# Designs tried in a protein design run: peptides against a protein of PDB entry 6RGO. Part 75

Target 1, 392 residues: chain A of PDB entry 6RGO
Amino acid sequence: MALKLLGFNQDATCFSVISSNKGVTIYNCDPFGKCFELEKSTSNDEELDFLVEMLFSTSLIAVVDKTIGASKRKKLKIVNTKRKATICELTFPHEIMDVIMNRKIICVVLKSDQIFVYDISCMKLLRTIDVRGEKLKSTSKFRNSEAVGDIGVRVSLSTDNNSILCYSSYSKSDKENAPLNDIVVFDALKCIQINVLPAVHQSNIVCIACSPDGMLMATASEKGTIIRVFKTIDTENDEPILVNEFRRGSRPSRISEMKFNHDNTLLACVGESDTIHIFALPVTTTEADANEDDTLQQSSHSLSSSINGLQYISKGLANRFGKIIVSKIPTQSQQRHVAYIKIPENAKYRIGFPKDTTNTIHICGEDGNYLVYSIPRNEVGPCTLVKSNTFD

## One batch from the design tools (peptide)

Design b1_p23_1_s3 (made by RFdiffusion4, then SolubleMPNN; from b1_p23_1, 10 letters changed)
Fold by OpenDDE base, seed 4:
Structure b1_p23_1_s3 (fold): chain B 392 residues (1-392), chain A 23 residues (1-23)
Amino acid sequence: as target 1 above (392 residues)
Amino acid sequence: SEELEKEAEEILEKLEKLKKLKE
C-alpha cells in the first residue's frame, strides 16, 4: 500500500498522510490515532495527490486535490473536519504548489511563482506576491516542471501571530535562468517586505524553514550539503546576519524538510539521505542569568560554552554585478550535527517538533512508522527512541 | 488547544456566513 506523507502540523500534534486505498488521513500523535479521514471522491485507481494544511490540532484544514485534472489542482478548500464540510472554496489561475498557514494567515503558492496571502479570518486577499516580477510574465515557457526537478518558489511561515513569511526569490540576473537563491522576509500581516537576503546559496533554494517566532530562518540549496541559518529581521550594517552554517554531509543529497524547535535551540533536517540531522543553535543567553555567582566548578563540558558565536561578518563579496554573496564560513568552522536519527534509505520521512518538549522530535515515514525520539542535550550521538506507532 | 479550537470554530462559522452572503 503506497503511503505519501503530507507532514506534521505546526506543533507536531498531528500528521497527515495519503493512503492509496483510503484517501487523506490525519493522525493525532498523542493519544495516537486517526482523528480525520477524507474519503476518495473517485473510484478510479489513480494515484492520489493532495495538499493538506491543518491549523494546529483544530477542525480547520485547507485541502487541495492534486490527483485528477487541472481544474481541481487550482482549488483550495477550507474544510471543517468536525462537520466534514467544505466551508470555503477558492479557485486560482494556476496550479497550487504549496499551502501554509498559521492562526492569522494562509499563504497559497502557485506554479506561476505567485504567493497569495490571505487573512484566514475572512479569506480576504491581503497581497499577491509575484516572485518572477513583471519582466518574466512574458516568458510563457512554464518550465516544464516534469523534467527539471521540483524547482519552484519555496515558502515558510512563522507559527506565531507575527506571521513572518520567508520565500525564495529569483536573483536579479538578466539571465532567463536566474537561480531562486535570494530570500525575501515579508510581514504577511502588514504586507511589508522586511528584509532581502541576496544569493544565500550558489544554486536554487529547495528548502526553507522559519522559526516559530519568525526570528530565524534556515535555508538549503539543491546540493543539501550546507544549511545556513540567518536572522530574519535584524541586519548588521544593512547586511544579512548569518548565525550558523551547518554541514549536513559531504555528498549532495536533497533536503526535503527542515524544522526549528519551539525555543530556537535546535534545527532538524530530513531528505533523501538515511539520516535525520539535528543541529544545536547558539542559545542567546539573556544577560540576566550571568549574575548567579554559583562557584560549582563541575567540569560539565557544556557544549554550550564552546559555541562562541563568531559572528562572521560575511564580507559580502560584491560580485561584478553588485550582489553580495554570503561569505562561506570556512569548512573547518562548519558545525556538524549534535544528534541524528537513522532512517531507512528509501523511506521518505517528515519531521516535527512538539511545543511542550523542546528535546523531543516526532518523525513519520512512508513505511508507516510514527516515531518519537529524545534528543541528547549534552552529548553528540544518536537520538533515543521513546515511542513508536504504526499507521496504514 | 481548546482556545485554538474555539478560534478555528469562530473562523469557520464566519467563513460559512460569508459564503452564504455570496450565494
Scores: peptide ipSAE 0.604, ipTM 0.944, DockQ to the pose 0.828
Fold by OpenDDE base, seed 3:
Structure b1_p23_1_s3 (fold): chain B 392 residues (1-392), chain A 23 residues (1-23)
Amino acid sequence: as target 1 above (392 residues)
Amino acid sequence: SEELEKEAEEILEKLEKLKKLKE
């Protein structure tokens, strides 16, 4: 059967899939089993496409029917899964490309490069973000090129109540074909722009992850060879905004998803490659917890010594506030993965980090496998399979 | 989490009430 993965929820307690025969199914991870099913409304042999965003493991989901020929690609539905009822419907002027939520905010990304920010508690529109800006409205031939399939505004939202929204934006180059290589950091609750990171990659950004606390973000370009990790907030200290640069590989390969674990110690990435890569992040010792546990210091020292060698090569691009962003970490300080998982070639996988086990990763594949892996702490190597289940 | 489910139920009930007030 053709399965399409929708992904894990915020805490990796559930994942969503599209089955050609059944429609949308949501699975619990533990105990493993079906928790919700959206039956196929149409008898047509049309390839089903949906967006489903779940509020953690709750009865609240957002659903968009994206099926080709369905006049519903502009409708967001809020569904109560316990009642099997649509509670709210919103209609947008353009096709919905993405939906992301936390306990406070829903963000809706449109094909028009607009982001609609809502208060989830009342579905009140807080902000419309126009990523193209007002000046480009006149010359916007909508990129109606169906052929430029996958280049659009990318978003990520913190899972906490701070609701930090990171999104890709067009560079200020006077060129008609400006790349989506800027990052904007936005407080979705206060509706204020916090930061702008110009030209964080040379090509379009295709993947963004925000940390659960909104303090970090990871970015990858179309090349997918380098992952960059940034602070979202300019600290008053002259600390570099670019905190890490990871090398996924030497060959170009698209990254489809990245996620931080719940304590910001790990970053995982998945995509078109046969390998899920897991990177260790240096623990940002906030000075407050300096007291007790001596044991974690030994692993942090080897990572910190590589970061202090960041010679600020002065040819960074000035951010909107005149600060120079380090455009490239020296290739010698580019860290590799600390752990990996081999996956079948051409199988699409999604990743999630459970809250209670920082060294565990959940993965699911279009091959119908749900897998739980243990991440090695003290050695660089493969993850160990702990649990496996199958779904249809 | 029972707390998260309760919060989601409160949101869903509030949204349902707001829908009925607009119809």
Scores: peptide ipSAE 0.596, ipTM 0.943, DockQ to the pose 0.873
Fold by OpenDDE base, seed 2:
Structure b1_p23_1_s3 (fold): chain B 392 residues (1-392), chain A 23 residues (1-23)
Amino acid sequence: as target 1 above (392 residues)
Amino acid sequence: SEELEKEAEEILEKLEKLKKLKE
């Protein structure tokens, strides 16, 4: 059967798939099994396309049917999975490209490069962000260049109640084809722009991940060779703080998904390559806990010795024209993965981090495999397969 | 989580009530 992965929910307790024969199926991870099925509304052999976003493992899902006709592609349905009933339906002026949610907020991304921010509790529109309109306010005539294929606004939302929204924006360039290489950090609850990270890559940003707490973001461009991790809110001298620069590989390869684990110690990435890469983040010891218990210090020392090279906070060369060129961390300070998973080269995979086990990763493939891996802590190497299940 | 499911059910019930008030 042709499977299409929709991905994991926020805490990797469930994942969603499209089956050509059945429609949308949601699987529970533990115990492994089907927890919901949305039947195909049509007997036609039409290629099924859906967006499905779950509120964790709850009965609340957002669904967009992209299969049939331009009208359905503009409709967001809030569905009660226990009742199999559409509770709310919203219609948008343009095709829905993405939907993301947490306990407070739903964000709907349109093909028009608009982000609609809703209060989930009442589906009240809080804000419309017009990423194109922000560019139009810059002196550059926005040509209605049809967004060429897969290039559009990317978004990520914190899974916590702080509801930090990170999105890609167009650079302030006088060039007709300004890349989507800026990041905006937005408080989705207060509807306030918190930060702007200019020119974080040389090309369009194609993948963004926000940390669960909204304090970190990871970005990747179309090249997918370098992943950058920034602080979202904190700035140093009004400049963006680059925390990490990771090298996924030497060859260009698109990154389709990135995720932080729940304690911000790991960043995973997956895409068109045969390898899921897992990177270690420096544990930000909050300065506050330095005072109390002397006793637990002994075991953490071994990882610290390799990190001594990271103090190159590369002072962004503030070029006289206000272009904060994110100074490339010297190629020598580019960290490699600490762990990896080999996957089939032709299979699309999705990733998720469970909340309860910070060194475990869930993955699922369009090959019908659901796999649980243990991440090595003390060595650089392959992850160990712990559990495997199949789905159809 | 039972708490999260309860919160989701409260949201869904509220949205259903708001729908019926617009019809």
Scores: peptide ipSAE 0.595, ipTM 0.942, DockQ to the pose 0.864
Fold by OpenDDE base, seed 1:
Structure b1_p23_1_s3 (fold): chain B 392 residues (1-392), chain A 23 residues (1-23)
Amino acid sequence: as target 1 above (392 residues)
Amino acid sequence: SEELEKEAEEILEKLEKLKKLKE
């Protein structure tokens, strides 16, 4: 059977898949098993496509039927899974590209580069964000939709009640081909723009992750070689704060998903490569307790040689990108512990971090594997497989 | 959590009431 992964929910307690024969299936992670099925409404051999967003592990889901030929690609359904009933339907002027939610907010991304922000409690529209802005409405040359099919507005929403929305925006360059390389940070509850991070990459942003608390944001471009982590709200002299810059690899490879763990100590990424990468974030310990343990100086000598290449890139980028005050990432934090998971070539995987176990990652594959890994915290190395299940 | 499920049920009930008021 062809499986298509939709992803994990906010706390990695459930994941959703499309089965070509069954429709949408939602699995519980622990205890492992099917918790909901949405029956296929069409007898046709059409390739099924859906968006499914869960409110954590609750009976509330948002569903979009994206199947080709269906007039439903513009309809959002709110479904009660316990009652197996559609409670609310919203129709949009354009195709729905993405849906994201938390306890307070639903965001709906359209093919028109519009974001509709709703209060989940009443489905009242709070804001329509037009990411193209008023100026680009004059250049009505629809990008020929065929060749650039994958470059659209990306969004991420904090899982907390602060409801920090991060989205990709077009650079203010008057060029017809402005890249989606700016980030806007938006308070989705108050409907206020908090921050703008200009030109965070040289090319279009294809992946964004917000931390659960909304304080950090990770970005990756279409090159997928460098991941940048910024503060969302805090600025230094009105300039964006770059907290981390990770190198996933030397070869270009698309990143499809990134996730922070619940304590902001790990960032995972997955995509077209045979490897899930997990990066350690430096704990921003407030300077107070750093006095005593001077002793662990000695043994770090041998791994230093390969990392010297990163120091040269920082000086060159600072001149062309506006003064991103790279707060002096302490040179000691250059030993970024990187864990990894090997995955089958050409298998699409999704990732999630459970709330209660900050050193554990959940992954699922279109190969029908649900896997739980333990993450080494003190060493660079492979993750250890703890649990495995299969699904069809 | 049981709290999250209760909040989801309250949302779903409000949305169902609002639907019936628009029909």
Scores: peptide ipSAE 0.605, ipTM 0.944, DockQ to the pose 0.866

Design b1_p23_1_s4 (made by RFdiffusion4, then SolubleMPNN; from b1_p23_1, 10 letters changed)
Fold by OpenDDE base, seed 1:
Structure b1_p23_1_s4 (fold): chain B 392 residues (1-392), chain A 23 residues (1-23)
Amino acid sequence: as target 1 above (392 residues)
Amino acid sequence: SKKLEEEAEEILKKLEELAKELA
């Protein structure tokens, strides 16, 4: 049976899968087991495709049936899982590409590069964001939308009530072929643009993750070699603050998902590679604990080899990004601890961070494995498998 | 957890009321 992973909910307490024979199944992580099933509406042997977004561990889900006919791909259903009932249905002018939610907001991304922002409590439309709208004034040539593959608007929403929405936007270059390499930071509650991060990659952004608190954002391009972490709201002299730059690898590989843990100390990424990578973020010591004179002896253990990659960044970025003052990245080559998990080749995996255990990651695979790993702190190495379950 | 279920049940109830007003 072909399994297709939909992903974890916001707190990694549940995950959703498509089974080719059954429809959508939602699993609890602890205790492990089925908590909801959405049966197929049709007996046809068509390949199932769904979007399912769950509001944490609650009975509220948003569902889009992308399998059957052009009409269903434009419909968002809000479902009460306890009642097994559709409460409301919204129809959009274009195919739904993505749905994200928190306790306040639902965002619906369309194939037209429009983002519809709703108040979840009443399904009132707060804003329509047209990501193409700034460009459509100049070049009337509708690129035939057929041949440009999986390149569309990417979105991420903070899981908190501040509802910080990060989305990819087209560069202001007059070129018909401008990449989706800008990021807009948007207050989804107030419906105001907070920040714009221009040209955060050289190529199209294919993955975005917002931190749970909305204070950080991670970005990856179609190359998937470099991950950048920015502050979302804070600026320095009206310029974007780059907090982190991570190298996933030397070989291009698409990143499908990134997530922060709940305390913003870890960033995980997964994609087409045989490896989930987990990066340590610098803890911003707030100035308060400056008093403990703890002479952490520089145990100069010679992890010399990985550091050489960072020195080359200084000259190349300065010319294309304006004065991105790389200067205040403390040149403390704090060896950013990287943990990893090996996964089967060609298996798609999804990732989630549980709230209660900041050093634990949940993963699930199209191979039918749900796995819990412990993340080593203060060392570079493999994660340790703590728990495993299987699903069908 | 429990507070989130209560918030979700309130949202679901409001959406059910809205669905009756739109019908």
Scores: peptide ipSAE 0.357, ipTM 0.875, DockQ to the pose 0.898
Fold by OpenDDE base, seed 2:
Structure b1_p23_1_s4 (fold): chain B 392 residues (1-392), chain A 23 residues (1-23)
Amino acid sequence: as target 1 above (392 residues)
Amino acid sequence: SKKLEEEAEEILKKLEELAKELA
C-alpha cells in the first residue's frame, strides 16, 4: 500500500500515517499497535492527504483533510479519538499548510503566510500573525509575490507550556524576491514578539525545530548543507546567539524534519538523503551547580572536554546598515554528526525523541518500518537498532 | 501520562460545551 507519514507526536509515544485504503492510522510505539483509525470519507481512488496533529498520547487530535477535490483543505477539525467524534470545526479563508500544538496553543499556518494562534482550551483566537503584512509594512514596494512552489512560512512550537513559537519571516531586503530567511521568536501565550534573528541563512528557511523547553532553535535552508542552532530568547549585545553550526553534508539535500531530544543534548535531522544525522549539542551546565565542591571523583569522561576549543569568535561584522550578519562560524569549527542512521534513499522517514530515554530515537518510514535506535555516547558512529516493527 | 489525559479530557469537555453553545 502507499503509505504517507504524518510524523510522531511531541513525545514520540505515537506516530500517524495515511494508508491509501484506510485513511489515517495512529500507532502507539510501546506496546506497538494501532490505537486509532480515521476511516476514509470518500470512495474515490484519490490520493489521500491529511494533516494530523495529536496532543501527546491523548484522545485530542487536530485533523485537516487536504485531499484534492475534498473542499475541506480550509477546515480544521478537533476530534476526540475515544469517541470518534468531531468536537469543533474551524473554517479558514485559505488552505491550511500546517498545524502545530501543545497543551496551551494551537497554531494554524495558512497558504496566505498567516499564522492563527489559538488558545486550545476554548479555541479562542489570540493572534493572527501576517508574515506578508509584516514584510509589506517594512518595504512599500513588495508585490504580493505568490509563494513560488513549496516555499512558505515554516513554524515550530515548544512542547512545554511556555509555548515559544518560532517562524520564518521575509528579510527586509528591497528585492522583490526577499527570501524567507529571518526568524521571529514569539511568545504564543502572551502574544509578544521576543526576538528576531535576521538573515540566519542566505536562502529560504525550509525547516525549523524548537527545543522542547523553547530555549533553542535549529534552522536549515533549501541547501540543507548547514544547520544553525540559536538561542531563542537570550541575546548578547542585542545580537542573536549562535550556539552551533553543523555540517550535514557537502551536497545539497532538503531537510524535511529536525528534532531536539528532551534534554537539549542532541539534534537529529532527516530529509531526502539516505542518512539521518544526529548532532551533539554542548551541555549548558547551568552555572548554579558549579559551587558544590563535592569530591566524588566519578571519572565520567564526558565528551564535554573536547568542545572547549570553540572560541566564540562573535565577530559581529556590523555592516553599515545595522544588519547583523550572523558571523559564519569558520568552516573549520563546523561540527559533523556524532551519530547516524542509514535509511533507504527513496523512503521518507520521520523522527522522534522519547522523553524517558535521551539516547534513543524513534524513526518511521513510508516503507512501513517503525524502528528504535540507540545513539552511541562515547564514539562517532552508526546507531544500533534496538527494536523493529512493521505496519501496513 | 494520567495528568495529560486529564488535561486533554478537560479541554475536550470545554470544546464540546463550546460547540453546543455555537450550534
Scores: peptide ipSAE 0.316, ipTM 0.864, DockQ to the pose 0.856
Fold by OpenDDE base, seed 3:
Structure b1_p23_1_s4 (fold): chain B 392 residues (1-392), chain A 23 residues (1-23)
Amino acid sequence: as target 1 above (392 residues)
Amino acid sequence: SKKLEEEAEEILKKLEELAKELA
């Protein structure tokens, strides 16, 4: 059967999949099994397409039916899975491209480059962010809505209650074809812009991950060769907002998903390549634990791939609403320990980090495999398969 | 976690109450 993966929930306790014959199925990871099924409402042999966002391991899901007709693609349903009942339905002016949530906030991304921010507790609209409208203030030319192909606004939301929203925005360059290569950091609860990271890549940003606590953000461009990790907030101590730069590979390959683990020590990425990559992050030790002489054995495998560090000298245009952060991209990527998982070629995989086991990763494939891997500590190498299950 | 289920059940209950007030 053709499977389409929707992904893991915020704590990797569940994952959702579309099965052509069954509709949407949600699986529990431990004990492994079906926990919810949304039956196919239509007898048509049409390819099923859905968005499903689950609030952790709870009975609350947000569902968008993208299968049939322009009307359904504009409807967000909030469903109680225990009751199999739609609680509320919201209709949007444009097609829904993405839905993300935490315990406080639902964000709905539209094909119009709009982000609708809701209080989940009452479905009250807190803010409409018009990413295109902000571009139009910088560039006098309306881009017709039809010409925005596979490149749209990308979003990530912190899984904590701080509700830090990171989204891609258009660069302020006078170029008619300004890329989606800026990042805005937004407090979704207060509806305040915290930060703007200009030109974090040369090309459009296609993947964003926010850390669970909202303190870190990872970005990847359409090239998918370099992943950058930033602090979301400027620290008073003039510390560089760019925390790390990782090389996924030398060949261009789209990254579809990135995730931080629960303690911000690991960043995983998956996409069109045969390899899931897991990068080690710097532990931001507060000054107190300076005493452990961790002898960083420089394993001097000089992969002297000249990372052409873009010194973006953004001259500070002191616009009223943001410190222009000149992120000094260090010319040297800190190569830390990298773990990896080999996956079948042409199989789409999704990733999740369980909360209780920081060195474990959950993965699931459109091949019908749910796999649990142990991540090696202090070693560069393959992850070890711990558990496997199959689904249909 | 029981606390997460309770928090989601409270959210769902509030949304079900609001849906009845809007109907």
Scores: peptide ipSAE 0.352, ipTM 0.875, DockQ to the pose 0.876
Fold by OpenDDE base, seed 5:
Structure b1_p23_1_s4 (fold): chain B 392 residues (1-392), chain A 23 residues (1-23)
Amino acid sequence: as target 1 above (392 residues)
Amino acid sequence: SKKLEEEAEEILKKLEELAKELA
């Protein structure tokens, strides 16, 4: 039977899947097992599609039935999994494309390129963000072509209470087909724009990851060859701070998901390639005052992999249109992965980082494998498989 | 963990109360 992966929760303690026979199933990672099942309401052989967003390992989930032909694609259900009951239902004017939450807010992304920001505690609408803005409403004929379903607004939310929302936005180019290559950083609690990162890629952004604390953001374009990491809040001379530029590969390949670990030391990416890539981020050693004395020469042979991460201060080249273009890091200073996992070709995988083990990654596949890998600390190489389970 | 579960149970309770007021 075809499994469809929905993904991990915020702390990788659970993951959700669609089974064609059973409907939505949520698994616990440790101890491994089913914790919730939403039974299929219809006997029809229709291909099931759902959005499921979990609030960590709690009994609160958001569910959207996206099954083709379903009138329910515009309905968000808040479900108590302990009671198996819908406690709230919201109806939107357009199809729901994505749902993301933390302990404070729910963000709902519509096919209209609108983001609805709710206070989770009362389901009060705090803000409607129109990513197209007023000018683009007139010229955007609904791209009714099925092929347009893949290029939409991407969002990522910090898992902390600061609720930093990063979303892709249309460049202010007067072109009818402006790419979704700007990023907006938004305080979802205060409902204020904090920052704008213009033209972070040349093509549409298809993947965004916010760090758990909201201080970092990773982006990938349709090419998926380069991943860029930025500071979200800090600017240098009103320009975006590019922290890292990673090379995933030389061949174009779509990135479907990226995740930071909980201490912002690792970034993982997965997609259409046979390889999950894990990149090391430079630890900002805050220069804590070097008080002198304890010369314990633990000769940790730090692999001086010359993470001469030249902090390439992106000298924003103002283009002829007065837009800052994020300067590409020279190919010579592009960092590669420090670790990798080989996965089956054409199997979709999802990734998650557990909170308590920063050198461990959880992965799950549409092949029915849930796998736990250890990430090598002091060498570049493959991750080591620690635990495996199967699901149906 | 436990504090998050308590916070989520309070949220769920408030949403269940709100759902009864809207019904």
Scores: peptide ipSAE 0.225, ipTM 0.825, DockQ to the pose 0.825

